# Ledger of designs, part 69: peptides against a protein of PDB entry 5K2M

Target 1, 273 residues: chain A of PDB entry 5K2M
Amino acid sequence: MRIGITYTVLRREEMAIKERAGEFGEVVMLHEDDLLFPGNYDLDVVIIRNVSHFKALYTARLFESEGIPTVNSSRLIFEAGDKLFATLRLAGKVPVPEWKAALSEGGALRVPDSLGYPLVSKPVFGSWGRLLAKVNDRDSLEAVLEHRKWMKNPLYGIHYFQEFVEKPGRDIRSYVIGGEFVGAIYRYSNHWITNTARGGKAEPCSDPEVEELSVKAWEAFGEGALAIDIFESEKGLLVNEVNPNMEFKNAARVTGADMAGKLVEYAVEVAKT

## One batch from the design tools (peptide; aimed at target 1 R187 N243 N245 F248)

Design b2_p30_8 (made by RFdiffusion4)
Pose (drawn by RFdiffusion4):
Structure b2_p30_8 (pose): chain A 273 residues (1-273), chain P 30 residues (1-30)
Amino acid sequence: as target 1 above (273 residues)
Amino acid sequence: DEGYGAFDEEEYEEVLEEDEKLEEMLEELE
């Protein structure tokens, strides 16, 4: 059993994964510098841990081209990692915040007629709560769209919006790996953006409703290891997003759950074809 | 929370500047 781990830097998550994988077989640490294709790699499975979402997608696709299964797969990395593609997959399967998509500035200006104010603008490929905007009126919408327009990345031209959900000073992050619920936390903040990457704080979450909803959200994709974001609202729990390159150091510490171990166990199972 | 959500680090640094800028623009409007 040879288990590959692709990484950018060795965060606590990558170190814990390396350790757990060592109990099952030879660990082959693959920094981005070690990645060259086409190439001969002798691996039964690769755990994708690249910090760049896009580098993780392409390395997963490249290893798949060498006949080497990846966790997560290139398909899941793409579908789950893009807010719009992921929302299309979650819709009708679990409750989600109301959302709209537009392909131009003019189309985006009509979004408030459907969603109302306040509304949330976010990039389709983003993470760590970056470039999220709470838009309270037209002037703010025009300001966000004008800035998006001048940004180089054509992906900023895909305009994705959600109604603003009044959360109770926190949101929920849960983890489902291979269909098994492995844990959840609350992420508190005095700011409506609650990511731990922007200073949000983790606390244990033992709400049985989140466990079931989290499994249903995972079932919309039917594979892999997903970190799932959930909002509490006046109309019950809403699934906001799913994440295919999960961070969990605060979550594992707070809940005591072995998220790195469960990811590895799942990877060994996929390594057996 | 998983990664920086950009193609590379260099782009990520730009995204951080743009995020701050956008937040400041929205605060000025308020």

Design b2_p30_8_s1 (made by RFdiffusion4, then SolubleMPNN; from b2_p30_8, 19 letters changed)
Fold by OpenDDE base, seed 4:
Structure b2_p30_8_s1 (fold): chain B 273 residues (1-273), chain A 30 residues (1-30)
Amino acid sequence: as target 1 above (273 residues)
Amino acid sequence: SSGIGAKNFEEAKEVEKADAELQARLAALA
């Protein structure tokens, strides 16, 4: 078994994955600077740990083009890593926050007619709460839309909105790998954007409803390793988003779950299929 | 423990920024 691991930055996650992968076979660390395609890669599977969503997507697709399976697959990265495409998968399977998508400013200006205020404006790509805006009124909506026009990336012209969900000062992040629930944490923040990478506290979450919902959310995609962000709302649990390029250092530390081991085990299973 | 996590977050943000800038440049050339 030869296991590739692609990476941009050697984080705690990549170190843990490398260590666990070494128990199953030969490990080949592949920094982004070392990746050239087409190539003669002799690998049974590649674990994709590129930081960029798009670099991860293209890296996965490039290895797949050479007949090497990836964890996650390019399909999963594509569908799960885009907030709108992920919502399209999730909405038919699990409760999600109310959402609207618009492809123009004129369309976006009508979103409040359906969702009301406050809204959350999200870019369809990006992580760590980047360019999330709470839109409380018409003036704020117009300002967000105006700023989007001056953003050079055309994907900022895809207007994705959610209802603003009042959260109890926390959210839930769960982890499902190969259809198995691995663990969950509460992420605490006094800000409406909860993220442990921004200095939020994490605590273990042991809730059977979270476990069941997390597995159902994973089943909407049907493969791979996903982190699942869940909101506790007055309407019950809502699946906000999924992440095919998960950070898990805080969750592993807090829960004691061998998330790196589970990821490697799944990659080894994928290599054998 | 907080320092390493913060550095990794900043590094990840820089990578995402660079990627977004690259995409923006590519889109401006198209």
Scores: peptide ipSAE 0.085, ipTM 0.698, DockQ to the pose 0.059
OpenDDE base, seeds 1, 2, 3, 5: peptide ipSAE 0.022, 0.020, 0.026, 0.074; ipTM 0.577, 0.559, 0.623, 0.667

Design b2_p30_8_s2 (made by RFdiffusion4, then SolubleMPNN; from b2_p30_8, 16 letters changed)
Fold by OpenDDE base, seed 3:
Structure b2_p30_8_s2 (fold): chain B 273 residues (1-273), chain A 30 residues (1-30)
Amino acid sequence: as target 1 above (273 residues)
Amino acid sequence: SDGIGAKNFEEAKRIEEEDKELEERLEALK
């Protein structure tokens, strides 16, 4: 068994994955600078740990084109890494925040007629709460739309909105790998954008409803390793988004779950199929 | 231990931002 690991930065996650992968076979670390295609890669599977969503997507597709399976697959990265495409999968299986998509400014201006205010404007791509806007009124909506016109990437012209969900000063991040629930954490934040990367406290989440919902959310995609962001709302638990390029350092530390081991075990399973 | 993790996180963020700028530049070249 030869296990590739693609990476941009050697984080704690990549170090843990490397260590655990060494128990199953030979590990080949592949920095982005090492990747040229077409290539002659002697690998049974590749674990994709590129930081960029698009670099991860293309790296996965390039290995797949050479007959080497990836974790995650390019299909999963594509569908789960786009907030709108992820919502389309999730909405058929689990409760999600109310949402609207508009393909024009004129369409976007009508979104409040359906969802009301406050709204959350999200880009369909991007991580760490970048370009999230809480839209409280018409003037704020017009300002967000005006700014989007000057953004160079045409994907910023895809207008994705959610209802604003009041959270109890925290959200839930769960992890499902190969259909198995691995663990969950509460992420505490005094800001409406919860991100542990900004120094938020994390605590273990042991809730059977979270476990069940997390597995159902994973089943909407049916493959891979996903981090799942869940809101505690007045309507109950809502699946906000999924991440196919999961960070798990804090969750592994807090829960004691062997997330790196579970990811490697799944990659070895994928290599054998 | 926390200092290395923080540096790696900041570096990962920087690289992701650089990659987004690169992606935006690549889309502008099409």
Scores: peptide ipSAE 0.030, ipTM 0.586, DockQ to the pose 0.055
OpenDDE base, seeds 1, 2, 4, 5: peptide ipSAE 0.029, 0.038, 0.026, 0.073; ipTM 0.659, 0.507, 0.476, 0.707; seeds 2, 5 fail the geometry check

Design b2_p30_8_s3 (made by RFdiffusion4, then SolubleMPNN; from b2_p30_8, 16 letters changed)
Fold by OpenDDE base, seed 2:
Structure b2_p30_8_s3 (fold): chain B 273 residues (1-273), chain A 30 residues (1-30)
Amino acid sequence: as target 1 above (273 residues)
Amino acid sequence: TGGIGAKNFEEAKEVEEADKELQEILEKLK
């Protein structure tokens, strides 16, 4: 078996995936600079680890066009990596924060009529809490919308809002690979944006309700490897978002779960299908 | 420096490492 791994940066995750993939076959590391399509790649499966959502999406689709399956698939990357499209899948299966989407400033200005304040403004793409805004009032909403008009990428004109969820100084990050729950962590932060990629404390999360909810959230997509962000709210557990390009170094360290191994095992299963 | 006030030295180190990794990613995405 020949396992490709596409990457932008050799992180701890990519190193762990490479190491574990070596137990199953020959490993071919493919930096973004090494990728040219169409190409005659001799690979049974490709693990997609490009940092950019769009580069990951297009890389997956390009390999699939050559008849090579990918983990994650271009379909999953597309649906899970867009916050709005992910919400559309999740909302049919699991509890999610209340949300609205608007396609214009005039539409966005009416969002508080339905959800009230405070709101969270999110771009449909992006990671590490970039361009998240807590919108407490009309003036802040107008300011966010004004700034979006001057942003070059047309996707910033897609206005996605959630209700602001009060969290107990933490959130939950769980991991589901091939429909199997692999592990979960609490991410602690003194800021309303909880993210371990910004240096938050992580602790193991062992909660059967989190496990069940995480599997149901994965079933909304029905394939691949997902990180799942869950909020502890006054309404119970809410699935906030999913990530098809998961970071797991902190979760693997804290839980002792073999996330890299589980990802490789799943990729090997996909290659045999 | 992301304004997540680290309560202790270990948290401060984790923030610094995360910021460094993010900068390295952002430099390669330019």
Scores: peptide ipSAE 0.006, ipTM 0.397, DockQ to the pose 0.040
OpenDDE base, seeds 1, 3, 4, 5: peptide ipSAE 0.006, 0.000, 0.011, 0.006; ipTM 0.392, 0.328, 0.389, 0.415; seeds 4, 5 fail the geometry check

Design b2_p30_8_s4 (made by RFdiffusion4, then SolubleMPNN; from b2_p30_8, 14 letters changed)
Fold by OpenDDE base, seed 3:
Structure b2_p30_8_s4 (fold): chain B 273 residues (1-273), chain A 30 residues (1-30)
Amino acid sequence: as target 1 above (273 residues)
Amino acid sequence: SSGIGAENEEEAKEIEEEDKKLQEILEKLK
């Protein structure tokens, strides 16, 4: 078994994946600078750990074009890494925040007629809560839309909105790999954008409802390794988004779950199919 | 390469650099 690991930065996750992969076979670390295609890669599977969503997507697709399976697949990265495409999958299986999509400014200006205020504007791509806006009124909506016109990437012209969900000062992040629930954490934040990168406390989450919902959310995609972001709301649990390039360092530390091992085990299974 | 490709590459590089910096900060906080 020869296991490739593509990476942009050698994080604790990539170090843990490398260590665990070494128990199953030969490990080939592939920095982004090493990735030239077409190439003669002698690999049975590649674990995709590129930081950029688009680099991860294209890297996966390039290996797949050479007959090498990837974890995650380019299909999963594409569908799960886009907030709108992910919502389309999730909405058919699990409770999600109320949402609207508009393809024009004129369409976007009518979103409050359905969602009301406050609402959340999101780009369809991007990580770490970048360009998330809480929109409290019409003037704020017009300002967000005006700013979007001047953004370089045409994907910023795809207007995705959610209802604003009042959270109890935390959210839930769960992990499902190959359809198995691996663990979950509470992420505490004093800000409406919960991001562990901003110094939030993490605690273990042991809730059977979270486990069941997380598995159902994964089943909306039916493959791969996903981090799942869940909100505690007055309406119950809501699946906000999924991440096909999951960070798990804090979750692994807090829960004691071998997330790196589970990811490698799944990659080895994928290599054998 | 059409200007759109170059702009997307620059944006991708900026995102990547920001993500690298965030990861370095996160590693130092542990």
Scores: peptide ipSAE 0.017, ipTM 0.457, DockQ to the pose 0.056
OpenDDE base, seeds 1, 2, 4, 5: peptide ipSAE 0.006, 0.006, 0.014, 0.007; ipTM 0.406, 0.409, 0.468, 0.402; seed 1 fails the geometry check

